# Peptides against a protein of PDB entry 3ESW, part 57

Target 1, 322 residues: chain A of PDB entry 3ESW
Amino acid sequence: NNIDFDSIAKMLLIKYKDFILSKFKKAAPVENIRFQNLVHTNQFAQGVLGQSQHLCTVYDNPSWHSIVLETLDLDLIYKNVDKEFAKDGHAEGENIYTDYLVKELLRYFKQDFFKWCNKPDCNHCGQNTSENMTPLGSQGPNGEESKFNCGTVEIYKCNRCGNITRFPRYNDPIKLLETRKGRCGEWCNLFTLILKSFGLDVRYVWNREDHVWCEYFSNFLNRWVHVDSCEQSFDQPYIYSINWNKKMSYCIAFGKDGVVDVSKRYILQNELPRDQIKEEDLKFLCQFITKRLRYSLNDDEIYQLACRDEQEQIELIRGKTQ

## One batch from the design tools (peptide; made by RFdiffusion4, then SolubleMPNN)

Design b2_p13_7_s3 (from b2_p13_7, 7 letters changed)
Fold by OpenDDE base, seed 2:
Structure b2_p13_7_s3 (fold): chain B 322 residues (1-322), chain A 13 residues (1-13)
Amino acid sequence: as target 1 above (322 residues)
Amino acid sequence: TILELIENLLKLS
């Protein structure tokens, strides 16, 4: 009897799709209870949930995308992308072009558009006066600063003129298009929005040890790619653990379609204790939030994303990033 | 993966 492998494969595909889709159905009452108990009893879980409520959706704003595209020098960007693509572009043109775009956006953002601000310049003395600035601490935003989702304002005194300069830590990325300066938080926030404005699949990666970066889903590489705007870095997940010798415990990626523990991609050595939550509870939390984010998606979208999730989990286990 | 298994079965057909 010739085994009809085609019929078996088709049957298995149907059953597999149904099985995958079954995982993304409405949460059972027991899962809801577990979730509620976890976020009420575990501070880290509550923090992850709180971040997901903002970071997973805030960048999916079409009006913001338009403002970004109107603000950037698109002619320069595409000219540079086309130039690089023409030099090194492989025949597999459409998918690799987005990798060149992200690389140019990294260059443009760091070199032409945004500035690092460790300390502000003195508002009275003008440019290149940051060296004369003494930190006095932080305070709440004033009425004007509060309009731009400012959580804290760093206060500096000029050692030359004695005047006070305020450095508001704006969380409104549209305000950051105006100010064009900040630290890793402002860099990552605005750069995440920039990448989203080009229609890219992007995640915001939060590291517990005071750093943040992006991931971009490369259709060419068929994986999530490390992207750090501060470092002008593309596909260098090792820079923190190896180059910086940074000690880290958690890296959590936040995207419109899910929340993922990506610690295994970035924590290659010098791992700090993961004592903030049980591993099983963190896994459950990320899966539960991801499931909620996908409730409005159709079966084909759910299935495609689940296949990406599976591939990413395999990658994270095998360490096959390069 | 189950997906890889299915893909392999499709290659046998």
Scores: peptide ipSAE 0.036, ipTM 0.666, DockQ to the pose 0.705
Fold by OpenDDE base, seed 3:
Structure b2_p13_7_s3 (fold): chain B 322 residues (1-322), chain A 13 residues (1-13)
Amino acid sequence: as target 1 above (322 residues)
Amino acid sequence: TILELIENLLKLS
């Protein structure tokens, strides 16, 4: 009996696809109840949901992408990418070009475009006067600052001239294209938008212990790649746990197609207690939000994303970045 | 993965 391996394989593929797709069907009433109860009773779950409602969709704005591309020195960026690609990239195919692009964007953003701001310069005394600034506290935004999604304004007094300088903590990334300064929040916010503006698949990673960064899906590496604009870092997920010896509990990635607990990628040592939510509830929450984000996708898109998710989970378990 | 196994089976046919 010649085993028709082709027929068996085709049948298995169909059944496997159907099985995968069945996991992404519209949530059952019981799952909706569980979700509602979880977000109403657990503050961490509510926080993850709230972040997902913003971070998963806010960067998918074509008007913002246009403004970004008009603001950046694209000639410089592509000149540098082409230069690096011409050295080493031709042998590895076109997919590596995006990795060179992200690396150049990291360089350009940190070196040429954006500034770290621990304390602002004095508005009266001018540049390089931050050393003379004393914090007075924080207040709400004024009428002008409120136009740019500002929740908090840090207030500083100049020890030299006595004038007050305001440092609004803008959440509008378009305003950050103008101000070109901030801390990790402003850096990651604008850099996430920049990467998205190049049509890249990007996630915003929130760490509970007051840091934020990106992940980029490399088609060349066929995986999610760590990207930190503050550090000009590409594919160095270990920098927090190992280099900084940072203690961490949760790292959650927010993208247009899903919410994923990526803690295993970044928390390599010095793990803090994961006591904010039950592990099973966090897994459920991320899966539930991910399903909702995919409700408008077709079966093939759902299947491809599910395969990508499975590979990522395998990677996170094995600890092998291949 | 199951997918890899199926793909390998297809290569044998």
Scores: peptide ipSAE 0.031, ipTM 0.646, DockQ to the pose 0.522
Fold by OpenDDE base, seed 1:
Structure b2_p13_7_s3 (fold): chain B 322 residues (1-322), chain A 13 residues (1-13)
Amino acid sequence: as target 1 above (322 residues)
Amino acid sequence: TILELIENLLKLS
């Protein structure tokens, strides 16, 4: 009897799709209880949940996307992308154009648009006076600063004129389009919004050891790609562990379609103890939040995302992030 | 993966 491999493959594909879709059904009562107990008893789990409630959805704002695109020099950006694409891109196909776009956005953001701020300039003495600034500490926002989701304000005294300069740590990315300065938090916040404004699949990556960056899903490379706006870095996940010799414990990616532990992509050496949560509980937490984020999606969207998730997990296990 | 297995079966037909 000739084995009808086509019929068997079609049947297996249907059963596989049904199996995948079954994992994204509404959580059972026991899973809800486990989730509630975990976030109420584990501080790290509560922190991941709190971050997901903001970072997974805040950047999906069409009004913000319009403001970003109106603020950026799109003519300069596309001119530079077209120039780089004309050199090498024609041989690689149309999908590589988006990689050139992200690389130009990294260049434009760091070189032309945004500024690193260790210390602010003195408001009285003017530009290039940050060397004269002494930190006095931090305080709460005033009434004006509070309008722009400001959690803390760093206070500095000028050694030359004695005046006080305030450096508000704004969390409103639209305010950052005006101020155009900050540290890793402000850089990553605004750059995540910029990438989203071009219609890209983007995740915000939080590292427990005080750094943050992005991931972009490259259609050309068919994977999640490391993107650090502070470093003007594209596809260099090793820079923290290898180049910086940074010790790290957790890297968590937050996107509209899921929360993923991406620690294996970035923690290549000098791993710190992962003692904040049980590995099984972290896996459960990320999967539970991801299910909730996908509740409104259709079966085809759920299936495609689940296939992408599986490929990412294989990549992370095999250590083939390049 | 199960998906890779299914794809391999489809290549045999």
Scores: peptide ipSAE 0.037, ipTM 0.676, DockQ to the pose 0.683
Fold by OpenDDE base, seed 5:
Structure b2_p13_7_s3 (fold): chain B 322 residues (1-322), chain A 13 residues (1-13)
Amino acid sequence: as target 1 above (322 residues)
Amino acid sequence: TILELIENLLKLS
């Protein structure tokens, strides 16, 4: 009795596709009530929702992508990518090219393009004067700074000349293409836009313990890959828990197609209490927001994304078998 | 997973 495995597989695929599509239908009234109650009663849930409303869509701006591509040294970037791809990439197929691109963008961004800013240089004394800067505190933006989505301005006094230097914390990534400096927030914000401008699948990862980074979906590795522009890091999710010995409670990834709790990828030790929300409610919240983000997608797009979601959940549960 | 099972069945065909 030769089991027709092909016929069984085809039948299972049809049933599985129908099952997946059923999960991404419009939320039931009970789910809407649960969602509304959760975001009104739980501050952490409200924060995740608020972040999703911005981070899931802000980077999907074609005009911004054009400005990014016009601003970067594309000739240098592609020259370096092509050089590394020519050494090793041909044997592994075309999908590895995007991994080389992301690695070069990490290099280019940190080494050639953007600057870390603990303290600003003095506007009067010029470059390499940050050591002379004393923080005076923070204030709201002025009329000019407010044009670039500035939430706060750090104020510094120069110990040498006595002048005040303003360090506006711009959230407009196009302004960051001009200023080319910041901390983890500015780095991750602009770098997320840069990766998006190359047509890549990217998520913004928020850590509750004051750090942010990216994830890129590698077609070569067939998974989400850790990407930290500040660290020039590719596929090193362990750096926070192991190398930094950082204590963490939550890591939430925000992308155009979903919101995912990725804490298990990054919190390998020294886990802080996860007391901000019930685990079941966080899972529900992320799934609910993800459903809403996918409402306009067709059945094939929904199915493909659901397959990626399932693979990611397996990875997060089983760990990478190295 | 169901997906892994289906993929394995497809490899056997």
Scores: peptide ipSAE 0.033, ipTM 0.662, DockQ to the pose 0.721

Design b2_p13_7_s4 (from b2_p13_7, 5 letters changed)
Fold by OpenDDE base, seed 1:
Structure b2_p13_7_s4 (fold): chain B 322 residues (1-322), chain A 13 residues (1-13)
Amino acid sequence: as target 1 above (322 residues)
Amino acid sequence: SILDLIEELKRLS
């Protein structure tokens, strides 16, 4: 009797879909207990949970998206994207347009819009005076600064005029559209919002060793793509481990649809000890938070995201991020 | 992956 492989494939697909959907059902009491115990006993787990409560949802604000799009020079951006797309994009299909858009946004943000601030300019002496600034330390925000989600203010004294200049570390990305300066935190925060404002699938990547960047899901490449606004970098996940020779232990990606350990994408050499949490517990934690983020999604959405997750996991295991 | 297996089974048909 000829094996009906088509029938077997159909049956397997149904069973597979059911299996996937079963993983995203409401957590069992034992899983809730495990989660609660983990976040109460492990500081790293508590940190990941705390970050997820902010980073997974904060950028899904339509009012912020409108403000961003009204603030950016969209005519310049689309002119440049269209120019690059016209060179060779037509041969690759329409899906490549979003890759050109992200590349232009990286250029525009770094070259035309935002500024790296190692030290602020003196408020009294004016532009290009940062060389004269001496750090005095950090303090809490004043009444005005506190309106813009400011946790810390760096204080500087001008060596020339003796006046004090405040550099508030704003976490409100809308305030950053005004100030247009910062370090990796401010860069990544605002750039994540910018990408989200164009309707893109974006994750915020936190590295334990004091760096942050983005990932964008490319429909053309059909995978998550490394994006670093500070470096104007697209699809170069190796820059930290190889180019910088940076030692790293954890890279965690935070998006609206999930929390994912993406360490394998970026930690290619010089791996630091992963001693903050058991690997099984970290996997459980990320899956548990991801499950919660997907509670309101329908079966088709859950299935599609789960398929994407599986492809990413295969990519991470095979080392095919290039 | 199970998806790869499903695709392979479809090719055998």
Scores: peptide ipSAE 0.110, ipTM 0.824, DockQ to the pose 0.745
Fold by OpenDDE base, seed 3:
Structure b2_p13_7_s4 (fold): chain B 322 residues (1-322), chain A 13 residues (1-13)
Amino acid sequence: as target 1 above (322 residues)
Amino acid sequence: SILDLIEELKRLS
């Protein structure tokens, strides 16, 4: 009996697609109850939900993308990308070109565009005066600062002139295009928007232990790639656990198409207790939010994203990122 | 993956 392998493959593909699509149907009443109970009873779950409501959608703003592209030196960026692309003689076209673009954006952002601000310079004494600044604490935004989604303002006194300098922690990334300074939060916020403005698939990665970075989906590498604007780092997920010897418990990625626990990519050693939520509940939560984010997508889009998700899960289990 | 298996089955035909 000649085994018709083509027929078997076709049948299996149909059944597999149906199975995958069935997972992304509208949540059952029991799942909604579980979700509501979880976010009402677990603070970590509530935090993840709150972050998802902002981070998964805020960067999908065409008006912001236009402002970003008008603000960046695109001529310089593309000149550098073209130069590096030409050196390697790649014929793969747009897929590998995008990796060069992200690498140049990392360079441009850190070297030419944005500044790390541990302490602000004195508004009165001018540049390179941050060493003279003493923190006095934090307060709420004033009327002007509140226009730019500012939750907190750090207050500093100049030891030289005695004047007060305010360092607003702006969450409006458009304001950050003007201020051109911040810490990891401002860096990641604006850089996420920058990457999104180039039409890239980007996730914002939140680490519970006070760091944040991005992931970019490389079509060339066919995977999510670690991207840290603060470190000018591309595809170095190990830098936190190994190079920094950082202790971490949770890394959660937030994108327009889903919320994913990516802890396994970044927490390679020095794992802190994961005691904020049950693992099963976290998995459920991320899946539930992801399902909601995909409610408007068609079956083909859902299937393609689900295939990508499965590939990522396999990668995370096998540790085969490189 | 199931997808890898499907592709492998197609190669056997």
Scores: peptide ipSAE 0.096, ipTM 0.810, DockQ to the pose 0.649
Fold by OpenDDE base, seed 2:
Structure b2_p13_7_s4 (fold): chain B 322 residues (1-322), chain A 13 residues (1-13)
Amino acid sequence: as target 1 above (322 residues)
Amino acid sequence: SILDLIEELKRLS
């Protein structure tokens, strides 16, 4: 009897889809209890949840996307993208063009648009005076600064004129379009919004050891790609562990469709103890939050995202991006 | 993956 492999494949696909969809159904009462207990008893879990409540949704704002696109020099950006796309002769279609766009956005953002601010310039002495600034500490925002989601203001005294300069750490990315300066937090915050404004699938990656960056889902590469605006880096997940010799414990990616532990992509050596939460509990937490983020999606969307998740997990196990 | 297996089964047909 000739094995009807086509029939078997069709049946297997149906059963597989059903199985995948079953995992994304409404959480069972036991899962809800486990989740509640975890976030109430584990500080790290509570932190991940708190971050997810902001980072997974805040960038999905059409009004912000419009403001970004109106603020950027789109003519320059697309001119440069077209130029680089034409040089490499890749007839590989629209998918690779997006990779060139992200690379140009990295260039544009770092070289033309945003500035690193280790210390602010003196408000009185003007530009290039940051070397004269002495930190006095941090304080809460004033009434004006509070309008732009400012949690902390760094205070500096000018050694030349003696005046005080405030460096508010704004979390409002629209305010950052005006200020055009910051550290890794401000860079990543605004750059995440910029990428989102081009309709890209983007995650915000939080590292416990005081760094943050992005991931972009490349349709061309068919995977999540490391993107660091501070470093003008595309697809270089090794830069922290290898180039910086940075010690790290956790890297968590936050996107509209999920929360994922991406530590295996970035922590290649010098791993710090992962003692903040049990591995099983972290896995459960990320899956639970991801499930909640997908509750409104249809079966096809859920299935496609689940397939993407599976491929990412395989990638993370195999280390294929090295 | 199961998807890879499904594609392989289709090729055998």
Scores: peptide ipSAE 0.093, ipTM 0.806, DockQ to the pose 0.744
Fold by OpenDDE base, seed 5:
Structure b2_p13_7_s4 (fold): chain B 322 residues (1-322), chain A 13 residues (1-13)
Amino acid sequence: as target 1 above (322 residues)
Amino acid sequence: SILDLIEELKRLS
């Protein structure tokens, strides 16, 4: 009796699709209650929810994408991408082109476009005067700074001229296209928008221990790829735990289609206590938010994303990240 | 995973 494996596979696929789709139906009342209780009783959960409400959607702004693309030197970027693609890309197919694009964007952003700002230059003395700046503290934004989603302003006094220089910590990524400077927050914020502006599938990764970076879904590698604009790093998730010997507890990825605990990708050693939330509750929270984000998607989209999620979970469990 | 099983079944045919 020749087992018709094709027929079995087809039947299993249908049943599996139905099963997956059933998970993404409207949340049961019990799940809603669990969610509400969790976010009301657990501060970490509330924080994750709050971040998801912003980070999962803010970058999906077509107007912003246009402004970004108009601001970047696209001719330079694509020239460099084409050059690198011409060396190796023909053998690997078109999907690898996007990896080259992201690598070039990392280069371009760090080398040509954006500046690290530990201390601002003195507004009076001009460029390369940051060494003369003494921090006086932080304050709220003024009326002008408030226009650009500024939460805090760092205040510095110039040791040379005595004038005060303000370093507003802008959260408006469009303003960052003008200022062209910041720390990890500004870098990741604007770079996330930049990647999104090229139509890429991007997540914002928040680390509890005061760092942030991106992930990009590579169609070539068929996985989420670590991307850190500050480090000009592509596919080096180990840099924090190994190279920096950083201690970490949580890494949470925020994207338009989901929220995922990606801690296992980045926390390879020196794990700090994960005591902010129960593991089961965190898993539930991320799944619940993800389910909400996908509520308007069609069955095929839900299925494809669920397949991607499953592969990522397998990757995270098996430690298959390079 | 069920997906892995499906892929394996497809390979057997």
Scores: peptide ipSAE 0.094, ipTM 0.808, DockQ to the pose 0.841

Design b2_p13_8_s2 (from b2_p13_8, 7 letters changed)
Fold by OpenDDE base, seed 4:
Structure b2_p13_8_s2 (fold): chain B 322 residues (1-322), chain A 13 residues (1-13)
Amino acid sequence: as target 1 above (322 residues)
Amino acid sequence: DKKVEELKKLLEE
């Protein structure tokens, strides 16, 4: 009996696709109830949901992409990308070009474009006066600051002139194109938008222990790649746990196509207690939100994303930090 | 062979 392996493989593939697609059908009433109960009873779950409602969609704004591309020195960026790409002997059209682009964007952003702001300069004394600034605390935004999605304003007093300087923590990334300064939040926010503006698949990674970074999906590497604009870091997920010896509990990635617990990629040692939510409930939550984000996608898109998700889960389980 | 037959049965169902 010549087993038609090709026919069996085709049938298996069809059934597998159907099985995958079945997981992405509209949530059953029981799943909706579980979700609602979880987000109402668990603060961490509510936080993840709230972040997903913003971070998963906010960067998919074509108007913002245009503004970004108009603001950046694209000539410099592409000149540098092309130079490094050619230097390494790559042919035009290789998928690796996007990795070079992201690396140059990291360089450009940190060295040429954006500034780290631990303390602001004094508005009265001018540049390089941050050393004279004493924090007085934080307050709500004023009427002008509120126009740019500002949740908090840090207040500083100049020890030299006695004047007050406001450092608004803007969440509007377009305003950050003007201000060109901030901490990890502002850096990651604007850099996420920048990467999205180049048409890249990008996720925003939130760490509970007060850091944020990006992931970029490299078509060349065929995986999610760690990207930290603050550190000018590409594919170095270990920097937090190993280099910084940072203690961490949760790293959650937020993208247009899903929410994923990526803690295993970044928490390599010094793991803090994961006591904010049950692991099963977190998994359910991320899957539920992901499913919801994919409701408008066609079956082929859903299937391709599901395959990508499976590969990522395998990577995360195997602990193959390259 | 047995695994393939089992898989076939699972696929026909």
Scores: peptide ipSAE 0.000, ipTM 0.332, DockQ to the pose 0.089
Fold by OpenDDE base, seed 2:
Structure b2_p13_8_s2 (fold): chain B 322 residues (1-322), chain A 13 residues (1-13)
Amino acid sequence: as target 1 above (322 residues)
Amino acid sequence: DKKVEELKKLLEE
């Protein structure tokens, strides 16, 4: 009896697929109760949920993507990508082109498009006057600033002319295409939208210790890749823990298809106490939100994403990004 | 052969 190994392999794959799909079925009543209790009783869980409600969906706006693509110098970007791809890309296959695109977008964004704003320039004195600015504190937005999802406005006085300059912290990324300045929050917000506008699979990574960055899913590398627009950094997850010697406790990635604790990718040393939530509760929370985000997907999409999730978890355990 | 048949039975369940 010739063992039909192909038939057995097919049966195993079907059963495995069914098993994986069973994990993404509609949450049981007990899971819903656990979720509700967790977000009601744990402030960190409530924060993660609140962020997921915004960050997982806000960037999936076709109108915003069009505005971004109309605003960027696409001719310059693609010229530079094509130039770099022509050197090495043909040897590595077509999928590497997107990695070159992301690298050029990092360059373009930092060098040509967006500006770091530690302090604003004086509105009266003009450019390069930030050194003369004294912080007076923060205020709520005025009527105009409120149109652009502004939660806080930093107030500065010019030491030269005495005039007040407002630095609104806009959360509307379309407004950031106009203002073209900010700190890590504005940088990451707009850059996440930019990457999404090119049809890329992107996550927003929130670090509890006041930093934010992106991850991009590279089809060439077949993994999530660290991307920091502030640092013009591609695939350098170590920069925070090693180069900055930053102490960190939590890094949570928010994408359209899931919420993932990516702390193991970035917290390589100087780990702070993870005391905000039980590890099992955080794992449950991320999985629960991820299931909800996938409820409208078909079985094949769910299966492919689940395979990707498993690969990522293996990567995070092995610590081998290389 | 027996192990494969057992595996097939387990997969048919």
Scores: peptide ipSAE 0.000, ipTM 0.325, DockQ to the pose 0.075
Fold by OpenDDE base, seed 3:
Structure b2_p13_8_s2 (fold): chain B 322 residues (1-322), chain A 13 residues (1-13)
Amino acid sequence: as target 1 above (322 residues)
Amino acid sequence: DKKVEELKKLLEE
């Protein structure tokens, strides 16, 4: 009896697909109760949920994408991408072009477009006067600053002229296209939007120990790739734990299709206690939010994303990001 | 049915 291996393989694939799809069905009442109890009783869980409600969707704005693309020097960017791509030839396939694009965007953003702001320049004395600035503290936004989703304003006094300079911490990434300065929060916020504006799969990574960065899904590498705009870093997840010797407890990635604990990618040494939530509860929380984000997707999209998730989990377990 | 259950177990671990 010639076992039709192709028919068996097809049946197995169908059954596997159905099994995967069954995991992404609407949550059972018991899961909803567990979720509600978790977010109401655990502050960390509430924080993750709150971040997911913003970070998972805010960057999926076509109007913002248009504004970004109109603001960037696309001619320069693509000229540089084409130049670097041409050096390696076409031997590695078309998907590698997006990696070159992200690398150029990192270069362009850090070198040509955005500025790190430890202290602002004095509004009166002009450029390169930040050395003369003394922090006086922070206050709430004024009426103008409040238009741009500003949570806090840092206040500085110039030691030379005595004038006050305000450094509003804008959360509106469109305003950041104008101001073109900030710290890790502003850098990551705008850079996440920039990457999204090119149609890329991007996640915002929140670290509990006061840093933020991006991940880009490389179709060439077939994995999530570390991207830090502040560091002009591509695929260097080790920079925090090893190069900075940073102590960390949690790294959570927020994307349109899911919330993922990516701590294993970045916390290679100097791990801080993970005492904010039980590991099983964090896993449940991320999975539950991820399911909710995927409720509107079709079966094929759910299946493809689930396959990607499984590959990522395997990667994270094996420590084979490199 | 047993293989599906085994696969379920493998995916839950």
Scores: peptide ipSAE 0.000, ipTM 0.364, DockQ to the pose 0.067
Fold by OpenDDE base, seed 5:
Structure b2_p13_8_s2 (fold): chain B 322 residues (1-322), chain A 13 residues (1-13)
Amino acid sequence: as target 1 above (322 residues)
Amino acid sequence: DKKVEELKKLLEE
């Protein structure tokens, strides 16, 4: 009995592909009802949906990509990438080049391009005057600030000259190319756009406990890789739970092709109660949004992404990222 | 051999 193992393998692959594709068909009426009820009754679910409507698509703007590439010192960036790739990259294959690129972009962004801003410098006294700034509170944007998707403006008084300095918290990443300063929100926002401008597959990770970072899909490592522009960190998902001893409840990744609960990658200890939503409902919500984001994709694209999703889920269960 | 035939049947359904 010559068991044609090749025939069996082919049949299994076909059935598996069809099964995977069936999951990404148009949502059943019952799923739509469940989704609508969930987002109307659960505030956390509504928040995740609202974030997905912005974060999953906002960075897929070709005009913004062009402006970014025109603003960055590409000659310096590629010179540094080529230099590091020439040392080690040839032995590891071409796919490692993108890892070197992301590492250089992390360096360039933190060291050469963007500035951390706890307090702004005084507009009157000039550079290195932030130590003299006293917070007075926050207010809504003025007419000029409102042009750049500003929700909040922090107000500071200079202890030296008495003048008021406004620190608008801009959400327009193109405005951030000009201002070149901010906190974790501005850093992650602009850095996500920068990575996207190089044609990379990137997710924005939101942590409920007031932090944000990126994930990059490394073709070399064949997985999603932690990327934090504030920390100049590549593939160090443990830094929050272990190094910072941060307590966390939820980490949600937002990308063009899906929304994923990545909490298991980052919450290694000191887990806070996950009481904002039922685990089953969160899983359903992320899957439902992901399904909607993929409605326009062809069968091959859907299949490739689904295979990637399964590998990520296996990784998250096994804890083998280290 | 029986398991492979059962698997083939399951795959043909």
Scores: peptide ipSAE 0.000, ipTM 0.327, DockQ to the pose 0.081

